# Peptides against a protein of PDB entry 6A30, part 115

Target 1, 150 residues: chain A of PDB entry 6A30
Amino acid sequence: AQDADNVLQPIMDLLDSNLTLFAKICEKTVLKRVLKELWKLVMNTMERTIVLPPLTDQTMIGTLLRKHGKGLEKGRVKLPSHSDGTQMIFNAAKELGQLSKLKDHMVREEAKSLTPKQCAVVELALDTIKQYFHAGGVGLKKTFLEKSPD

## One batch from the design tools (peptide; made by RFdiffusion4, then SolubleMPNN)

Design b2_p26_2_s2 (from b2_p26_2, 12 letters changed)
Fold by OpenDDE base, seed 4:
Structure b2_p26_2_s2 (fold): chain B 150 residues (1-150), chain A 26 residues (1-26)
Amino acid sequence: as target 1 above (150 residues)
Amino acid sequence: ATASQKRIEELTKKLKEAELEKKLKE
């Protein structure tokens, strides 16, 4: 559980403030659309960063995500209050796109298959991030989250 | 509750508050 938390922390750090802002400034339907796009970006990032590149160590993943998450925070685009949904999505995509750079770092490491423990951590992380985007029912519908982001 | 669960709860609260605030402005 702690390992999953460590993996998700950078993503949640990035999303918390943005989602809070979006929730304030976006109409409900716009917010849903933004959430859907963010979900796709997050899932794609996670897939490419965690699943596609062989994980050498779950701790390493957490560390790498944390490291790049911190870097991303420094490069965080402050969204103007008057930005439209498209601009917000673009900015969010740009921010999350920086997390994809983790792939390049991970690919340089010797490809190792996930251990059962690592698989369990990833599964828990995926479940948790779904809950995050569901946000107690205020966010995305479970049905949507259970579908492929593609 | 894990740290993530706490964060989910906090986010949920914030989003609910934001939605309520928007409704009050309608």
Scores: peptide ipSAE 0.503, ipTM 0.896, DockQ to the pose 0.843
Fold by OpenDDE base, seed 2:
Structure b2_p26_2_s2 (fold): chain B 150 residues (1-150), chain A 26 residues (1-26)
Amino acid sequence: as target 1 above (150 residues)
Amino acid sequence: ATASQKRIEELTKKLKEAELEKKLKE
């Protein structure tokens, strides 16, 4: 529902910029590896958020990702389409590093029981983010997305 | 379509275009 969209919006805002860049600069095999790492990171971050205080349309992850995303965009080097690959790689590495730091800032709190509504939002959000990473078949395979991220 | 579904479609398009561009690039 709308709540799931609200939860995913800041995640997608952050990932859209990164994935667009990675798709341009990475070879197919490298891109797949990056996607897998991002998937694990996102899933772990979401897992930590689920056990945090009550889920709303503006969750802690949403707030953190929005703040982080703004920071990434603000600090993002504007690379021309014909920019040196080195600068693009550096920017990609920087953005990936920032995303990793975001994960580290997500501290697990004591597990709380979710209401049926919260469970439904989480379920829908998880299904939707799987579709996002599948990206119509050009992203990760469904079989990979259905496995537990280690 | 929901906002998320539109974002998925946009991402899909961008990724496909990027792959095509890489294939066509020397």
Scores: peptide ipSAE 0.493, ipTM 0.893, DockQ to the pose 0.807
Fold by OpenDDE base, seed 1:
Structure b2_p26_2_s2 (fold): chain B 150 residues (1-150), chain A 26 residues (1-26)
Amino acid sequence: as target 1 above (150 residues)
Amino acid sequence: ATASQKRIEELTKKLKEAELEKKLKE
């Protein structure tokens, strides 16, 4: 559904460039570890998003991603030395972590029960993001994605 | 295909290409 796509687009925008870069510079086992950590972060973020009223989150995630996305454009593409790759991963994780923290500062309005429509959108979004991290079998294993991130 | 599905396909392609490139350099 278009609604699920709209929810996922900002996340995918953030992940696409980073994953592409990591895939190029990381050894396979390191890449898998990075993917697992990103998966946990995304799942935690989504879980918190589901608990929070859905309508406010689309605008806020969009605004947050816009604020953080603008800073990356102007830097001289210094080919990050090997040390810089780790730093980029750390920075990406930090940015995602900041997204999580910003949400924690959002007034936890009481978990309003999702409407059936909202539940369906969330379910579709979750299934889609699992497929994203599976990446046609190149990414994470299905068995890992089906396990609780807890 | 949805927009998300297309992006999944593109990611899959890029990851496969990256893996192939790494194998060629080893």
Scores: peptide ipSAE 0.490, ipTM 0.895, DockQ to the pose 0.833
Fold by OpenDDE base, seed 3:
Structure b2_p26_2_s2 (fold): chain B 150 residues (1-150), chain A 26 residues (1-26)
Amino acid sequence: as target 1 above (150 residues)
Amino acid sequence: ATASQKRIEELTKKLKEAELEKKLKE
């Protein structure tokens, strides 16, 4: 449990401030769309970090962040102030590049496969981050979180 | 409760407060 907490602390530090800000300035429907896009970004980044070889991980994370950031910039999420709101989301997506720390804690660079202990930590981390995005019922619905982000 | 669970509770509280504040300002 402590290992999973340590893995999640960096991402929660990043998301807490941004989500608090978005909750204050965004209308409810806009906030939900922002949460959905952030969820997809986090899940895709985590999945690729775990499955793909360590040597390509940094490049892939950068590509994922860029793709999602550009997608958000192109007006996938319509905010009342188009330029400022999309830029904030884009910046938040770029900051999620700190998810590289998740790799350092979950996957050893030299390991071809996760050990049973690592698998248990990943599973607990995934369950915990789902609870985080659900936020006691004021965030995303459980049915949405249980579906593939693909 | 774990550190992560405490953070989830804190986020939940903050999001609820933000929604309430928005409703009061309409």
Scores: peptide ipSAE 0.499, ipTM 0.898, DockQ to the pose 0.827

Design b2_p26_2_s3 (from b2_p26_2, 12 letters changed)
Fold by OpenDDE base, seed 1:
Structure b2_p26_2_s3 (fold): chain B 150 residues (1-150), chain A 26 residues (1-26)
Amino acid sequence: as target 1 above (150 residues)
Amino acid sequence: MTKSQQRIQELTEKLKEAEEEKKKLE
């Protein structure tokens, strides 16, 4: 459980800030589309992070996530005018775009077979992240999360 | 409760709150 938490915490740190912002500024249908793309990105990142030795990828994800999380604190939550919403979406999309570039820098190290312990951590992490994206029914549908290529 | 489960609950509440606030503005 603790190992799964350690893997998920950096991802959740990034997602919590971005999802909270998107939930405030995006219409429901747009938010669902963003969540679907984030789900795909997270699944791909987790697959690579778990298949890769856990130490290097956690630090890279954590470091990349830590550098970008500092910028959002200052703004007085005035209800963004339509123009402010577009800029916030652009900034959030830019932050998400940097996550996609993380995909390119994760050198395809050979998919080492996961140990039974690593498999158990992955299964727990996957179950937890599915719950995270479902968000008590506010997020993605369970059917969508279950159809994801495991 | 794990730290992750706590964060899931916190996110769920934040998302619910955001959705409720959007409905009030509509």
Scores: peptide ipSAE 0.323, ipTM 0.821, DockQ to the pose 0.810
Fold by OpenDDE base, seed 3:
Structure b2_p26_2_s3 (fold): chain B 150 residues (1-150), chain A 26 residues (1-26)
Amino acid sequence: as target 1 above (150 residues)
Amino acid sequence: MTKSQQRIQELTEKLKEAEEEKKKLE
């Protein structure tokens, strides 16, 4: 439990301020779309950090952020505020790119299979982050979170 | 409660408050 908390705290620190801001300024439908994109980003980041050897290259996170940023541009979300909601999401995604520092807390395992202990920590972290994105029913639907590829 | 569970509750409350404030402005 403590190890899972240590992994999640930096992610939550980054997301809490951004999600609070988005909740204030975005319509409900826009907020749900933002949450879905953030969920995908977090899941992909966790998967790559755990499964892929430490690709030290800031280029992979940058490429992931760029791919997700492009997907959001095509959604003509009429944000009532002239502030390019795409730019805010891009900035939030860029800040999430600093989740590469989560690598410092995830034991740089050599190309070896995750130990049973590490698997247990990952499972607990995944369950907790699903609860975080559900946010007592205010956030994403449980059905969406459960259908997300593990 | 774990630290993570406490943060989930705090976030949930903040998001609910934001929705209520937004409904009052509409």
Scores: peptide ipSAE 0.326, ipTM 0.828, DockQ to the pose 0.807
Fold by OpenDDE base, seed 5:
Structure b2_p26_2_s3 (fold): chain B 150 residues (1-150), chain A 26 residues (1-26)
Amino acid sequence: as target 1 above (150 residues)
Amino acid sequence: MTKSQQRIQELTEKLKEAEEEKKKLE
């Protein structure tokens, strides 16, 4: 459980601020689309980071994710006017685009077979992150999360 | 409760609050 938490904390640090912002500025259908793209990004990042390096470097996901998260100052997000909302969505999309580019630079090392311990950590991490994206029913549907390639 | 579970709950509440606030302003 603690190992899964350690893997998830950097991801959650990045996503919490972004999802909170998107929830405020995006219409429901747009928010769902953004969540789906974030889910794909997270799954791909987890696959690359957990399958390729030995689980020891928790720092790489955190570093990759932190480089993009610093721009959101905790300021009281005044509900932007319609014009401000569009700019915020554009900025958020730009940040997501930067995350996708960073993904492409992660070297596909040969998928080493996960040890049983690593598999257990990954399974627990995946279950937890599915709950995170489901967000008590506000986020993505369970059916979508279960159909995603794990 | 794990740290991750606590964060899930916190996020859930934040997302609910944001949705309620949006619905109030529409």
Scores: peptide ipSAE 0.333, ipTM 0.828, DockQ to the pose 0.806
Fold by OpenDDE base, seed 2:
Structure b2_p26_2_s3 (fold): chain B 150 residues (1-150), chain A 26 residues (1-26)
Amino acid sequence: as target 1 above (150 residues)
Amino acid sequence: MTKSQQRIQELTEKLKEAEEEKKKLE
């Protein structure tokens, strides 16, 4: 359980800030679309993090997340005008797009079979992240989350 | 309760609040 928490905390740090922002600025339909894309990204990232040998990934994910998080800290949250909200979404999407590049870097290592312990951590992490994206029913539907290939 | 579960709850509350605020503005 604690290992799963350690894996999820950096992801949640990134997602919490972005989702909170998106929840404020996006319409419900847009928010759902964003959540779906984020879900795909997280699933892909987790799949890779799990399939890859224990990369010092906390540092890389943390550094990537921190490098991307630095852009959000400075500004007095002026309620973004509609134009600013779109730009923030675009920037967030761009940051998420860099996670896609991380995807490409991670694919290069031969998929080693996960140890049973790693599998258990992954399963727990996946369950937890599904709950996270469901967000008590405010987020994505369980049916959508369940259709995602584990 | 795990740290992750706590964060899920916090996020859920924030998202709920945001949705309620939007409904008031519409």
Scores: peptide ipSAE 0.324, ipTM 0.824, DockQ to the pose 0.824

Design b2_p26_2_s4 (from b2_p26_2, 12 letters changed)
Fold by OpenDDE base, seed 2:
Structure b2_p26_2_s4 (fold): chain B 150 residues (1-150), chain A 26 residues (1-26)
Amino acid sequence: as target 1 above (150 residues)
Amino acid sequence: MTASQKRIEELTKKLKEAEKKKKELE
């Protein structure tokens, strides 16, 4: 359980800020679309992190996520004017795009069979992230999350 | 409760509050 938490914390740090912002500025349908794209991105990132040997990638993901998370300075969230909201969405999309680039830089190492311990951590991480994206029913539907290839 | 579960609850509260505020503005 603690290992799964450690894997998810950097992802959640990025997502918490972005989702909180999107929830404030986006209409419900737009928010759902954003959540779906984020879900795909997270699932693809997790899949690659699972396929890649665990030790080197946590530091890289954590470092990349920390470097890009610093750009959201604790500035007093003045309700961004419509122009500011668009720029914030663009910046958040750019940060998410960097996660996509991380996807491209994560060398497809040969799918080494996960140890039973690694499998258990991944399963727990996947379950937890599904709960995260469901967000007590405010986020994505369970049916959508379950159709994602495990 | 795990750290992740706590964060999920916090996020859920924030999202629910945001949706409520949107409906009040509409």
Scores: peptide ipSAE 0.380, ipTM 0.850, DockQ to the pose 0.837
Fold by OpenDDE base, seed 1:
Structure b2_p26_2_s4 (fold): chain B 150 residues (1-150), chain A 26 residues (1-26)
Amino acid sequence: as target 1 above (150 residues)
Amino acid sequence: MTASQKRIEELTKKLKEAEKKKKELE
């Protein structure tokens, strides 16, 4: 359980700030579309991270994610004027674009067979991240999350 | 409760609050 948490913490650090921002500025249908794309990106990143020895990728994901997470200080939630909303979307999109770059930097190292322990950690991490994206029913539907390739 | 479970609850709360605020502004 602790190993799964350690894998997920950097991802959650990035997603928490971005999803909170998107939840404030996006219409519900747009937010759902963003969540679906983020889900695909996270699943692809996790799949690659699992195939790579967990130690090197966790540090790179964690380090890349930690450097950019500091910028969203609690600016006074004035109702974003139309101009402020666009800039926030642009900034959030830029941060999400860095996740895509992380995907590109994850070298296709050969799929090493995971040990049974690593498989158990991955399964737990996947179940936990599904719960994260479901977000008590306000996020993605369970049926969508279950259709993701295992 | 794991650290991840706490974060899920916190995110869920934030998303629900954001949705509530949107509905109040409509």
Scores: peptide ipSAE 0.364, ipTM 0.840, DockQ to the pose 0.818
Fold by OpenDDE base, seed 3:
Structure b2_p26_2_s4 (fold): chain B 150 residues (1-150), chain A 26 residues (1-26)
Amino acid sequence: as target 1 above (150 residues)
Amino acid sequence: MTASQKRIEELTKKLKEAEKKKKELE
């Protein structure tokens, strides 16, 4: 439990202030959209940090940010004023990119299968982060969190 | 209660308070 807490605290530190701000300035539908995008980003970051070797981390966060960014085709479509919300999501994603340091808190094992202890920590961390994004019913629906590929 | 559980409760409280304040301003 303490190991899972230690892994999650940096994520929560990054998200708490941003989510509190978004809750104040965004209407409910926009807030839910932001939460869904942040959830996907967190899950992908955790999955890659656990499954993939250390050397690809900087490239992977860049690729995750690029894959979400590449939906912006270079077409000169004057996308109307990037709503402050999109820039905030981008900034939050950039801050979550600093979660590459979460790797230092996740046991740096070689490409070997997770030990039973590591599996238990990951399972507890996943359950806890689902509860975090649910936020006592104010955040994302449980059905959405459960259908996400873990 | 774990540190993470306390953080979840604190976040939940903050989000509920923000929603309440928003409804009061509408």
Scores: peptide ipSAE 0.344, ipTM 0.838, DockQ to the pose 0.813
Fold by OpenDDE base, seed 5:
Structure b2_p26_2_s4 (fold): chain B 150 residues (1-150), chain A 26 residues (1-26)
Amino acid sequence: as target 1 above (150 residues)
Amino acid sequence: MTASQKRIEELTKKLKEAEKKKKELE
């Protein structure tokens, strides 16, 4: 359990501030679209990080995401006017696009077989991150999360 | 409760509050 938490903490650190901001500035349908794209990005990044390097670097996923995701500073987000909201969505989309480009630069090394312990950690991490994106029913639907390629 | 579970609860609360505030502004 602690190992799974250690893997997820850097990802959650990146996502918490961004998701909170997007929830404030995005209309519900736009927010759901953003969440779906973030979910795909996170899953793809996790897959590459877990399958390619030995699970020794628990911080690598978070570091990769942080390097390309400018976490919006914890500034007092004034509710933007309608014009400001559009610019914020554009900036958020640009940031997501930059994160997607990181995926293409990751060298696809040969998939290493996971040990039973590593498999258990990954399964727990995946279940936990699904709960994170579901966000008590406010986030993505369980059916969408379950259909995502694990 | 794990650290991750606590963060999920905190995020859930923040997202619910944000949704409530948006509805109040409509």
Scores: peptide ipSAE 0.360, ipTM 0.839, DockQ to the pose 0.825

Design b2_p26_3_s1 (from b2_p26_3, 12 letters changed)
Fold by OpenDDE base, seed 5:
Structure b2_p26_3_s1 (fold): chain B 150 residues (1-150), chain A 26 residues (1-26)
Amino acid sequence: as target 1 above (150 residues)
Amino acid sequence: SASQKRIEELTEKLKKALEEKEKEKE
């Protein structure tokens, strides 16, 4: 249980911080794009955590999420005038799109074999995160979430 | 677990936000 919490806490912090802001300023279609990009980021981070370090390293997960999320944190939300709001949304969407491209340049290393305990932790973490992104059916489609590599 | 409780709260928060956006589009 503690191991699952260690994996989930940094992810939840990233999701909460970013989606709270974007949910306020973005219209529905842009918000859906943000959700998809965050999903890709989370999945990529988890994949790397499985391949490179032990899953118990909370600091590494946090560092990876922070490194990829830096473009999102710098958004000093000056509530701009109506014209400035559209530009901010466009810039935020562009930055998120760039994060997705970073995944394609990452060297895919061979995944390390997981112990049964580690597998259970990953499964629990994935199910929990999928639940979040699905958001009771109003978020990302279940079919989209299921097509993402574990 | 603490994380399970937190994710439920965050999920509900996101759900409400998305539902509000859907209403704005109508």
Scores: peptide ipSAE 0.374, ipTM 0.833, DockQ to the pose 0.576
Fold by OpenDDE base, seed 4:
Structure b2_p26_3_s1 (fold): chain B 150 residues (1-150), chain A 26 residues (1-26)
Amino acid sequence: as target 1 above (150 residues)
Amino acid sequence: SASQKRIEELTEKLKKALEEKEKEKE
């Protein structure tokens, strides 16, 4: 349980920081796109965390999310006038979209098999995150979430 | 767990926000 919390906390921080604002200001289609990109980012981060030697699980996920999220943090969306907000959202979405392409450049180091405990933690974390992104059915579709990122 | 409670709260926030956006289409 504590191990799952350690994995989830950085992810939740990322999601809360990015989606709370976007959920308020974005049109539904844009928000869904943001959700998809964040999902990909989270999945990629988790995959890397699994493949990379266990640094302290929390530190590694947090570092990976922060490293990839640092591009997002600089977008302190000062809500200026209507036109600037849309452009900022577009830019943020574009940046998120570019992060999805990062998957292709990661050399799959030999995936060390997770211990059964680690697998259980990851599974729990994934289920929890899927629940978040599904958002009671108004978010991402279950079919999308269940599809392994290519 | 504390994290589970937090994710539920965040999920609810997101859900409400998305539902509000859906109402705007209507």
Scores: peptide ipSAE 0.358, ipTM 0.826, DockQ to the pose 0.597; fails the geometry check
Fold by OpenDDE base, seed 2:
Structure b2_p26_3_s1 (fold): chain B 150 residues (1-150), chain A 26 residues (1-26)
Amino acid sequence: as target 1 above (150 residues)
Amino acid sequence: SASQKRIEELTEKLKKALEEKEKEKE
């Protein structure tokens, strides 16, 4: 349980920081796209966390998530005027684009066989995150979430 | 767990936000 918490906390921080902002500024269709990209990011991050030895991963995930999260922090949430909203969307899209590039740079490390304990932690984390992205049925579809990003 | 509680809270926040966006479209 504690191991799952350690994996989930950085992810939750990322999700909270990004989606709170995006939910305010984005139209529904854009928000759904953001959700899909965040889902992919989370899945990739989890995959890496699983494949990489536990100790190096928290720092890397934390650093990666913080680097992507820090881009959002410095914007004093002045209620964007229409022009500011567009810029925020553009910045958000740019950040998402950077996340996509991060996906491309994330070398598919060979799936080392996870220990049963690691598998259980990942499964728990995945189920929890799927629940988040599904958002009681108004978020991403279960069918989309169940499709392994092969 | 603390994380489970937190994710539930975040899920609820997201849900509400999405529902609000759905209402704006209508």
Scores: peptide ipSAE 0.359, ipTM 0.827, DockQ to the pose 0.578; fails the geometry check
Fold by OpenDDE base, seed 3:
Structure b2_p26_3_s1 (fold): chain B 150 residues (1-150), chain A 26 residues (1-26)
Amino acid sequence: as target 1 above (150 residues)
Amino acid sequence: SASQKRIEELTEKLKKALEEKEKEKE
């Protein structure tokens, strides 16, 4: 449905932009940590979007994602063409640090009652995003994704 | 939908990246 697409597009943009960088500079353990933090960010953003209708407002979702992502971007250092391994590690650690700081500010808001239409959109969006983070079984575990707040 | 196709492509990219990292793991 078009409503689900409106929710998913800005989320996919966030995920693609961040993971492209982290996949290059992070070792496996760090990358898994980044995935978990991005999952939390997405869940928090969706939760806030539910609290602040309309759910299908791409501008609202984009603004929320950008606000939360600012902490990540502040830690993002452009890798020079001559970046050594030490600089890459430093950048990865800095990015991870920003994610951790962001986590402390991610407070769950009280969920409002959803209309049947809103429920259907959220369910579709969540299933799609869970598929992404699971990554055919090599990403986050289904049990972890299922225990995460809606 | 366009989003469904896109998420499948992104999922595959992530999957490949994680598999490559797994090969590098001790």
Scores: peptide ipSAE 0.349, ipTM 0.822, DockQ to the pose 0.541

